# Ledger of designs, part 129: peptides against a protein of PDB entry 5FRP

Target 1, 225 residues: chain A of PDB entry 5FRP
Amino acid sequence: VEWTESIPQIIATREDISKELNQALAKTFIDSDPRVRRTSVMIFNKVPVTEIWKNITNKAIYTSLLHLAREKHKEVRELCINTMAKFYSNSLNEIERTYQNKEIWEIIDTIPSTLYNLYYINDLNINEQVDSVIFEYLLPFEPDNDKRVHRLLTVLSHFDKKAFTSFFAFNARQIKISFAISKYIDFSKFLNNQESMSSSQGPIVMNKYNQTLQWLASGLSDSTK

## One batch from the design tools (peptide; made by RFdiffusion4, then SolubleMPNN)

Design b2_p21_8_s1 (from b2_p21_8, 9 letters changed)
Fold by OpenDDE base, seed 2:
Structure b2_p21_8_s1 (fold): chain B 225 residues (1-225), chain A 21 residues (1-21)
Amino acid sequence: as target 1 above (225 residues)
Amino acid sequence: MLEETKKYLESLKPAEVELLE
């Protein structure tokens, strides 16, 4: 009987401790020191997704995480973009949607839109990173057609208008890139043939090759920046 | 350890984070 009477107090204490910890953690995401913000983001990388969902209950933390996708500090931003994309994918795979976690899911479901909206910044480095995380985490290769379609629909289901526009632009760009690469390969094969190079078409193909190469290169970020 | 961690976290200074547009 005495043990049972102590349980409510223990539960209350744990909730209070958890709440305080969550509140303290929330502050770290907006700390003036980028190292602190980085460390906070790393929690999502180091802790299993199931434990994060269990222990991090303050929705402000998740909102802050998403906000850091636009962080001015490059290292923090890049880490955040990768982290949130991975976290989204892991959550879809490992976390069941329940009544209790509905509010958190409402935030997490906006991650795809948040990422696609980064294209509007018009930064080549950011664009490349977003491209990468789309293929790695948001829309990974899936041989099962039903699963692939379901994932796609899940990703698109919470898009805003801007995200949809970016999505279509992205797809169009990928098609163009693929076509350009195909041309590059064909031109390269032609130019590697001595008989073809000596033909009247040689200079024409060389010109097209160079144009294709320049077009492809123009879409790449400067690794030195 | 928990109390120390809490104290550390509480010592951090929240500030406005500059974001790209």
Scores: peptide ipSAE 0.143, ipTM 0.707, DockQ to the pose 0.524; fails the geometry check
Fold by OpenDDE base, seed 3:
Structure b2_p21_8_s1 (fold): chain B 225 residues (1-225), chain A 21 residues (1-21)
Amino acid sequence: as target 1 above (225 residues)
Amino acid sequence: MLEETKKYLESLKPAEVELLE
């Protein structure tokens, strides 16, 4: 009988501990030591998305995660960007929207906007990373048209004005890149043909080929930085 | 284990994180 009477207290204690742990975890995301911040971000990579949603209930943790996408510490920032993008995608795929998790979803739904806003920092390394996570996690290849459109609409539905601007700029840039790649391929084929190279068009195509390569290369970050 | 973890986490000191603009 005595052990039965202790059960409510134990349950209450566990709940309190969980709350306290969440509060403590929230502090780790803003710790002065980058290693601590990194470790905190890694929780989102090591723990299944379903368990994170279940156990991490302090909204400040999610907000802090999103803020770290702009951290000056490069390693933590890069980790955070990848982590939050992946977490967003996994959440869309695995987590249902309920009344209980509404507040967290309100934060998570801002991840696409948060990522697209990183383009305004005007850093090539950041831009490349954002490009990468967009293709990998935010708007991945989806052969099903309905699913693809639904995902797109989901991503766009929570954009701020700045994110929309970045989105259109991104798409325009991708079209240009695609066109440049197409040209590169055509020029490469032409230059690989000896008869074509010996023609009057040879030098002209070579020049265009070089220009295309230079343009493509200009979009790449400096590997030394 | 849980209490130890709690104590560890509580020992961490939050600070202002510098963000890029």
Scores: peptide ipSAE 0.141, ipTM 0.704, DockQ to the pose 0.526; fails the geometry check
Fold by OpenDDE base, seed 5:
Structure b2_p21_8_s1 (fold): chain B 225 residues (1-225), chain A 21 residues (1-21)
Amino acid sequence: as target 1 above (225 residues)
Amino acid sequence: MLEETKKYLESLKPAEVELLE
């Protein structure tokens, strides 16, 4: 753990990280101690993306990072999912595609597929986290239409079949959620009106309100788990 | 520091990480 914690400082000094150091770092991602794995993932959060691309050249490190997205250890998995999504976004924004880094990009370009494939685990906590990182890092709000389309095409260009299926399912779910929220607002307004509540429609709207809340809640994970 | 770091890294035991399916 202590060694891995020193890596960000080493990378920041722009010293040539030897091939041996890269190989050693790759081993930390598959260490039996989850604290070591966690610290290894944190390197990607503590070191600027440009420095990571410059100094971490071993493909095994990046492939191992992606692999940890499915780790059973919750803390490491959650950290990894956020880290790889953020790293993907930062890489798209700050790293140019060159002949020298082509092999690393081939791995990084699979991050969207890796994340969307996590929906097949059918875990509500994972689903919520994937939803979050999609909106924050993969497909963030972009007012410029050309930039938005370009980002979308970039994300989709390396999708496998499962990721595409998950993508469409995700979008369909988001539309349903949006509609449910709209209904919730309408029902809430109705219920806040005393005259409306005393009408024959009062009990009907109350029932629909409760059903809407139940449906929305069913899609949420237990924060205590 | 670099040599100590290398030795430490070499001492790490790779293990199979359990993954969710």
Scores: peptide ipSAE 0.138, ipTM 0.700, DockQ to the pose 0.791; fails the geometry check
Fold by OpenDDE base, seed 1:
Structure b2_p21_8_s1 (fold): chain B 225 residues (1-225), chain A 21 residues (1-21)
Amino acid sequence: as target 1 above (225 residues)
Amino acid sequence: MLEETKKYLESLKPAEVELLE
């Protein structure tokens, strides 16, 4: 653990990391101690993306990072999911695709697929986290249409079949949520009108309002369908 | 640093991490 904790400083100050150091770092990602694995993931949070790409050239490190997204240890898994999503976004924004880094990009480009495949685990907490990182890092809000489309196409370009299925299911769910919110607003407006509330439709709308509210409360954490 | 790295390599216990499916 102590050794791994020193790595961010080393990477930040060294232009060239030895092969042995890369090999050692690769081993920390699969260490039996979850604290070691956690610390290893934290390297990607503490070191600028440009320095990581420059100094970490062992493919096994990146592959292992992606694997930890499915780790049973909750703390490490959750950290890894956020870390890899952020790292993906930062890489897209700051790292140029070159011949030299092609092999690493081949791994990094699978991060969106890796994340969308987590929906198949059918865990509510994981689903919620994946939803969050999608909106924050993978497909963030972008008012520029060209940039938004470009990002979307980039994310989708390396999807496997399962990821595509999950993607469409996710979007369908979001549409349903949007519809429910719209209905919630309509019902709220109706109920705020005293004449409407006292009408024969009042109790019916109130019931629908409550049902919608209940669905919205649970729906955000629902599995992708 | 190299010697420390070697010692660290020897101390690590790589294992297959259990993954969710």
Scores: peptide ipSAE 0.130, ipTM 0.692, DockQ to the pose 0.891

Design b2_p21_8_s2 (from b2_p21_8, 8 letters changed)
Fold by OpenDDE base, seed 1:
Structure b2_p21_8_s2 (fold): chain B 225 residues (1-225), chain A 21 residues (1-21)
Amino acid sequence: as target 1 above (225 residues)
Amino acid sequence: LLEETKKFLESLKPAEVELLE
């Protein structure tokens, strides 16, 4: 752990990282101690993306990072999911695709697929986190239409079949959520009107309101877990 | 750094990480 914690400073100050250091770092991602794995992931958060690409050239490190997205250890997994999504976004924004880094890009380009495939685990906490990182890092808000389309195409261009299926399911779910929220608002407005509430439709709308709330709530993870 | 790296390598316990499916 102590050794791994020193790596960010080393990477930030060194022009080149030795082969031995890269090999050692690769091993930390598969260490039996989750604290070591956590610290290893944190390197990608503490070191600028440009320095990571410059100094970490061992493909095994990037591959191992992606694997941790499915780790059973919750803390490490959650950290990894956020880290890899952010790293992907930063890489797209700051790293040019060259002949020299093409092999690393081949791995990084699979991050969207890796994330979308997490939906197949059928865990509400994971689903919620993946939803979050999609909106924050993979497909962030972009008012420029051309940039938005370009980003979308970039994300989709390396999808596997499962990721595409998950993508469509995700979008369908979001539409349903949006519709439910709209209904919730309409029902709320209706119920806030005393005349409407006292009408024959009052009890019917109240029932629909409750059903809508229940449906919306069922999609949320338990924050206490 | 190289010597520390070697020592660290010897101390590591690589294991297969259990993954969710």
Scores: peptide ipSAE 0.159, ipTM 0.728, DockQ to the pose 0.889
Fold by OpenDDE base, seed 4:
Structure b2_p21_8_s2 (fold): chain B 225 residues (1-225), chain A 21 residues (1-21)
Amino acid sequence: as target 1 above (225 residues)
Amino acid sequence: LLEETKKFLESLKPAEVELLE
C-alpha cells in the first residue's frame, strides 16, 4: 500500500517509468489486499491523464483496471467504475490517437462497453452508478451539436452486441422515467389544488399519484445497503 | 527506485479477484 501510494509522485516527477515499475504496478491491481487494489485505481485519479498515457505503457494495467469494474469488493468496484469513466472522458478530450498509443486506445475504447455490460449484473446500486457515470463522463452535456454527435458516435462505435442491447434498454428506461416524473408533477399540481382535490377525480388522481411514486421508488437503490 | 520496486514485487501476493457475474 505504501509503495503504491508513492507512485503518483514518481509519475509526476519522472519523464519515463521503468519497465519494472510498470510490472510492479500491474501486480498491484490483482493483489489480494483490497486496499492495494484501491490505491492502484486511485493512481488514475491522482495523476493527470497525459502523464498516465506517457508513463503507463503496460497494457495489463489498463485491462486490469477494466476488470475491477466487476469486483465483488464494493468500495473498490465503485471507485473503479467512476475512475475508468472519468479516465475515458479525459482521454477523449486530451489524448490524440497516434501509432504509438494505438494498442492502449484499443483497450480504452472498450470502456463504454465494459460499463454498459454491468447492467447485466442486475444490481440496483451498480445500475444507479452506471447511469450516473454515463451522464457525467461518457455522454456528458455538450451544447455543440457536432461535438455531441461525434462523442456519441465514438462511444457507440466500439460497442459489442450486449452493450448495444443495454444501451437501447437504458434509453427506453430513461424515457419511461421521464414520463413518470412528468406525471408525478402533474398529479402533484392537481392534488395541491383544493378545487381539484374535492372533485370526483380527486381519489382517482391520488391513487395514480401513489402508483407513480411507488414505481419511481422501486428503481432506486437502498442507501443503507 | 529500482531496488525498492524489486523489494515491493517480492512482497505482493497476487490473487484471482472475484468478479460479479
Scores: peptide ipSAE 0.160, ipTM 0.726, DockQ to the pose 0.891
Fold by OpenDDE base, seed 3:
Structure b2_p21_8_s2 (fold): chain B 225 residues (1-225), chain A 21 residues (1-21)
Amino acid sequence: as target 1 above (225 residues)
Amino acid sequence: LLEETKKFLESLKPAEVELLE
């Protein structure tokens, strides 16, 4: 009987410990040491998404994670950007929307906006990374039309005005890039044909080829930075 | 282990993180 009476206290203690751990974990995301912040971000990479949602209940942790996408420390920032994008995708795939997790979802649903807003920093490295995570995690290739549309609508449904602007700009840029690549291929084929090269169009196409390459290259970040 | 982890985490020092604009 005495043992049974102690059980509620034990349960209460465990809940308190969990709460305290969540609070402590929240502090790690804003720790002065970037290594600590990095380690904290890595939790989201190492722990299954289902376990994260189950055990990390403090919304401040998720908010802090999102903030780190703009951190000055490059390594932590880059890790965070990849992490949050992946986490978003995994969450969409594996986590149901319930009343209990609504508050967390409200934060997670802002990840696309958070990422697209990074374009306003006007950093080529960041831009490239955002481009990458968009294709890999936010709007991955999906052959099923219904799923693709649903995913797109989900991503867009929580966009702020700035994110929409970035989204349209991104798409416009991608179309241009695609067109440029197509031209590059065509020009390459032309230039690989000796008869074509010896024609009056040879020099013209060569020039266009070079211009296309230059344009494509100009969109790449400096690897030395 | 849990208590030790808690203690460790509590020992960490939060600071204002500088963000890019």
Scores: peptide ipSAE 0.168, ipTM 0.727, DockQ to the pose 0.538; fails the geometry check
Fold by OpenDDE base, seed 2:
Structure b2_p21_8_s2 (fold): chain B 225 residues (1-225), chain A 21 residues (1-21)
Amino acid sequence: as target 1 above (225 residues)
Amino acid sequence: LLEETKKFLESLKPAEVELLE
């Protein structure tokens, strides 16, 4: 009986500790040391999504995570972009929408918009990374048409005007890239044929081939920078 | 361990983080 009577106090104490820990964690995301900020982001990578949603209840932590997508420190930013995209995808797959977690979902649902808005920074490295996480986590390949459409609509449902503009620009760019790659392949095949290369069209196709390569290369970031 | 972790986290120094625009 005495033990049972102590349970409410224990629960209350644990709740207080949890709250204090959440407050402390919130500070780590804005710490002056990039290593601390990195460690904070890594929590979302190392801990299962279900446990994150259960134990991290301070909405400020999630907001701070999203802000780090624009972090000046390159390593932290790159880690954050991958982390938040993956976390979004995992949340959609594993976390139910309830009344209790509504406020957190309101933040998480803005992750796609946050990522698409990164294109406005006009940095080739960032653009390349955003392209990558879109295909890997936001809009992954899905053979089921209904699931694919549902996912797309979910991603778009919380877009701001800028995100929509970026979305359309992204799609247009991808179509152009695809077309250029197709041309590259066709030109390569032509140039590898000795009879074709010796024809009057040989030099013309060579020029087009070089132009296509230059265009494709201009869209790639320098990995050494 | 929990209290030690809490103490450590609380000892960290928040600062304004510069963001790209």
Scores: peptide ipSAE 0.173, ipTM 0.737, DockQ to the pose 0.534; fails the geometry check

Design b2_p21_8_s3 (from b2_p21_8, 7 letters changed)
Fold by OpenDDE base, seed 1:
Structure b2_p21_8_s3 (fold): chain B 225 residues (1-225), chain A 21 residues (1-21)
Amino acid sequence: as target 1 above (225 residues)
Amino acid sequence: LEEETKKYLESLKPAEVELLE
């Protein structure tokens, strides 16, 4: 742990790190101690993206980072998911694609697919986290249409078949959620009107309101777990 | 740093990480 904690400073201050250091760092991602794995992931959060790309050239490190997205250890997994999504976004914004970094980009370009494939685990906590990082890092709000489309195409360009399926399912779900929220609002307005509540439609709308609310709530994870 | 790296490499315990499916 102590060794791994020293790595961010080394990467930030040195122009080049040794092959042995890269190999050692790669091993930390598969260490039996989850604290070591966590600390290793944190390197990607503590060091600027430009310095990471410059100094970490061993592809095994990036592959191992992506691998941890499915780790059973919750804390490490959650950290990894946020880290890799942010790293992907920062890389797209700040790192130029060159011949020298092509092999690393081939790995980094699979991050969106890796994240969308997490939906197949069918865990509500993971789903919520993936939803969050998609909106924050993968497909953030962009008012410029050309930039938005370009970003979308970039994200989709390296999807595997499962990721595409997940992507479409995700979008369909979002539309359904949006519709449910709209209904919720309409029902709420109706129920706030005393005359409407006293009408024959009152009980019917109340029932629909409750059903809508229950449906919305069923898609949420338990915050205590 | 190189010496420390070598020592650290020897101390690491790589393991197969259990993954969710």
Scores: peptide ipSAE 0.165, ipTM 0.718, DockQ to the pose 0.913
Fold by OpenDDE base, seed 2:
Structure b2_p21_8_s3 (fold): chain B 225 residues (1-225), chain A 21 residues (1-21)
Amino acid sequence: as target 1 above (225 residues)
Amino acid sequence: LEEETKKYLESLKPAEVELLE
């Protein structure tokens, strides 16, 4: 753990990380101690993306990072999911595609597929986290139409069949949620009106309001778990 | 740094990481 914690400073101060250091770092991602694995993931959060691409040239490190998205250890997995999504976004924004870094880009370009494939685990907590990183890092709000379309096409260009299926399911779910929220708002406005609430439709709308709330709540993960 | 790296490599306990399916 202590050795791994020193790596961010070394990467920040040195331009030429030795082959031996890269090999050592690769081994930390598969260490039996989850604290070591966590610390290894944190390197990608503490070091600027440009310095990582410059100094970490062993493709096994990037492959291992992606594998940790499915780590059984919850804390390591959650950290990894956020880290790899952010790293993907930063790489798209700051790293130029060259012949020399082609092999690393081939791995990094699979991050969107890796994340969308997590929906097949069918875990509500994982689903919620994937939803979050999609909106924050993969497909963030972009008012410029050309930039938005370009980003979308980049994300989709390396999707496997399973990722595409998850993508369509995700979008369909978001539409349903949006519709339910709209209904919730309309019902709330109706019930807040005294005349409407006292009408024959009052009890009917109250029931629909409760059903809508129940449906929305059922899609939320338990924060205590 | 090289000596520290070598020492650390020797102390590592690699394991097979179990993944969710």
Scores: peptide ipSAE 0.181, ipTM 0.745, DockQ to the pose 0.888
Fold by OpenDDE base, seed 5:
Structure b2_p21_8_s3 (fold): chain B 225 residues (1-225), chain A 21 residues (1-21)
Amino acid sequence: as target 1 above (225 residues)
Amino acid sequence: LEEETKKYLESLKPAEVELLE
C-alpha cells in the first residue's frame, strides 16, 4: 500500500518511468489485498490524464483496470467503475491518437463496452452506478450537435453485440422513466387540488399515483447495501 | 527508487480476482 501510494508523486515528477515500475504497478491491480487494488485505481484519480498516458505504458495496467469493474469487492469495484469512466472521458478530451499510443487506445476504447456489459450482472446498485457514469462521463450533456454526435459515434464504434443490446435497453428504460416522472408530477398536481380530489376522478388518480410510485421505486436499489 | 521497486515486486502477492457475472 505504501509503495503504491507513492506512485502518483513519482509519475508527476518524472518523465522516465522505468519498465520495472510499470510491471510492478501492473501486479498491484491483481494483488490479494483489496486495499492495494484500491490504491492502484486511485492513481488514475490523483494523476492528470496526460501524465498517466506519458508514464504508464504497460497495457496490462489498463487491461487490469477494466477487469476490476466486475470485482466482487464492492468498494474497489465502485471506485473502478467511476475511475475508468472518468478516465475515458478525460482521455477523449485531452489525449491525441498517435501511433505510439495506439495499443493503449485499443484498450481504452473498450471502456464503454465494458461498462454497458455490467448491466448483465443484473444488480440494481451496479445498474444505478453505470447509469450515473454514462450521463456524467460517457455521454454527457453537450449542446453542440457535432460534438455530441461525434462523441456518440466514438462510444458506439467499439461496442460488442452485448453492449449494443444494453445500450438500446438503457435508452428505452430512460424514456419510460422520464414518462413516469412526468406522470408523477401531473398526478401530484391533481392531488394537490381540493376540487380535483373531490371529483369522481380523485380515487382513480390516487391509484395511478401509487402505481407510478411503485414502478419508480422498483427500479431503485437498496440504499443500505 | 529502483531498489525499492525491486523489493516491492518481491513482496507482492498477485492473486486471481473474483469477478461478478
Scores: peptide ipSAE 0.179, ipTM 0.727, DockQ to the pose 0.879
Fold by OpenDDE base, seed 4:
Structure b2_p21_8_s3 (fold): chain B 225 residues (1-225), chain A 21 residues (1-21)
Amino acid sequence: as target 1 above (225 residues)
Amino acid sequence: LEEETKKYLESLKPAEVELLE
């Protein structure tokens, strides 16, 4: 753990990281101690993206990072999912595609697919996290139409078949959620009106309100888990 | 640093990480 914690500073101070250091770092991602794995993931959060690309040249490190997105250990997995999504976004924004970094980009370009494939685990907590990082990092709000389209195309261009399927399912779910929320609001407004509540429709709307609320709640993970 | 790196490498215990499917 202590050694891994020192790596960010080393990367920041040295222009050339030795092959040996890269090899050592690669091994930390598969260490039996989850604390070591966690600390290794944190390197990607603590070190600027430009320095990561410059100094970390071992492909195994990037591959291992992606694998940890499916790790059984919850804390490490959650950290990894956020980290890799953010790293992807930062890379797109700050790193140019060159001949020298092509092989690393081939790995990084699979991050969207890796994330969308997590939906197949069918875990509500994972689903919520993936939803979050998609909106925050993969497909963030962009007012410029050309940039928005370009980002979307970039994300989709490296999808595998499963990722595409997941993408469509995700979008369909979001539409349903949006519709449900809209109805929830409408029902709430109705129920807050005393005259409406006293009408023959009052009990009917109350029932629909409860059903809508239940449906929305059923899609949420237990925060205490 | 190189010596420390070598020592650390020897201390690491790589393991198969269990992945969710």
Scores: peptide ipSAE 0.175, ipTM 0.741, DockQ to the pose 0.908

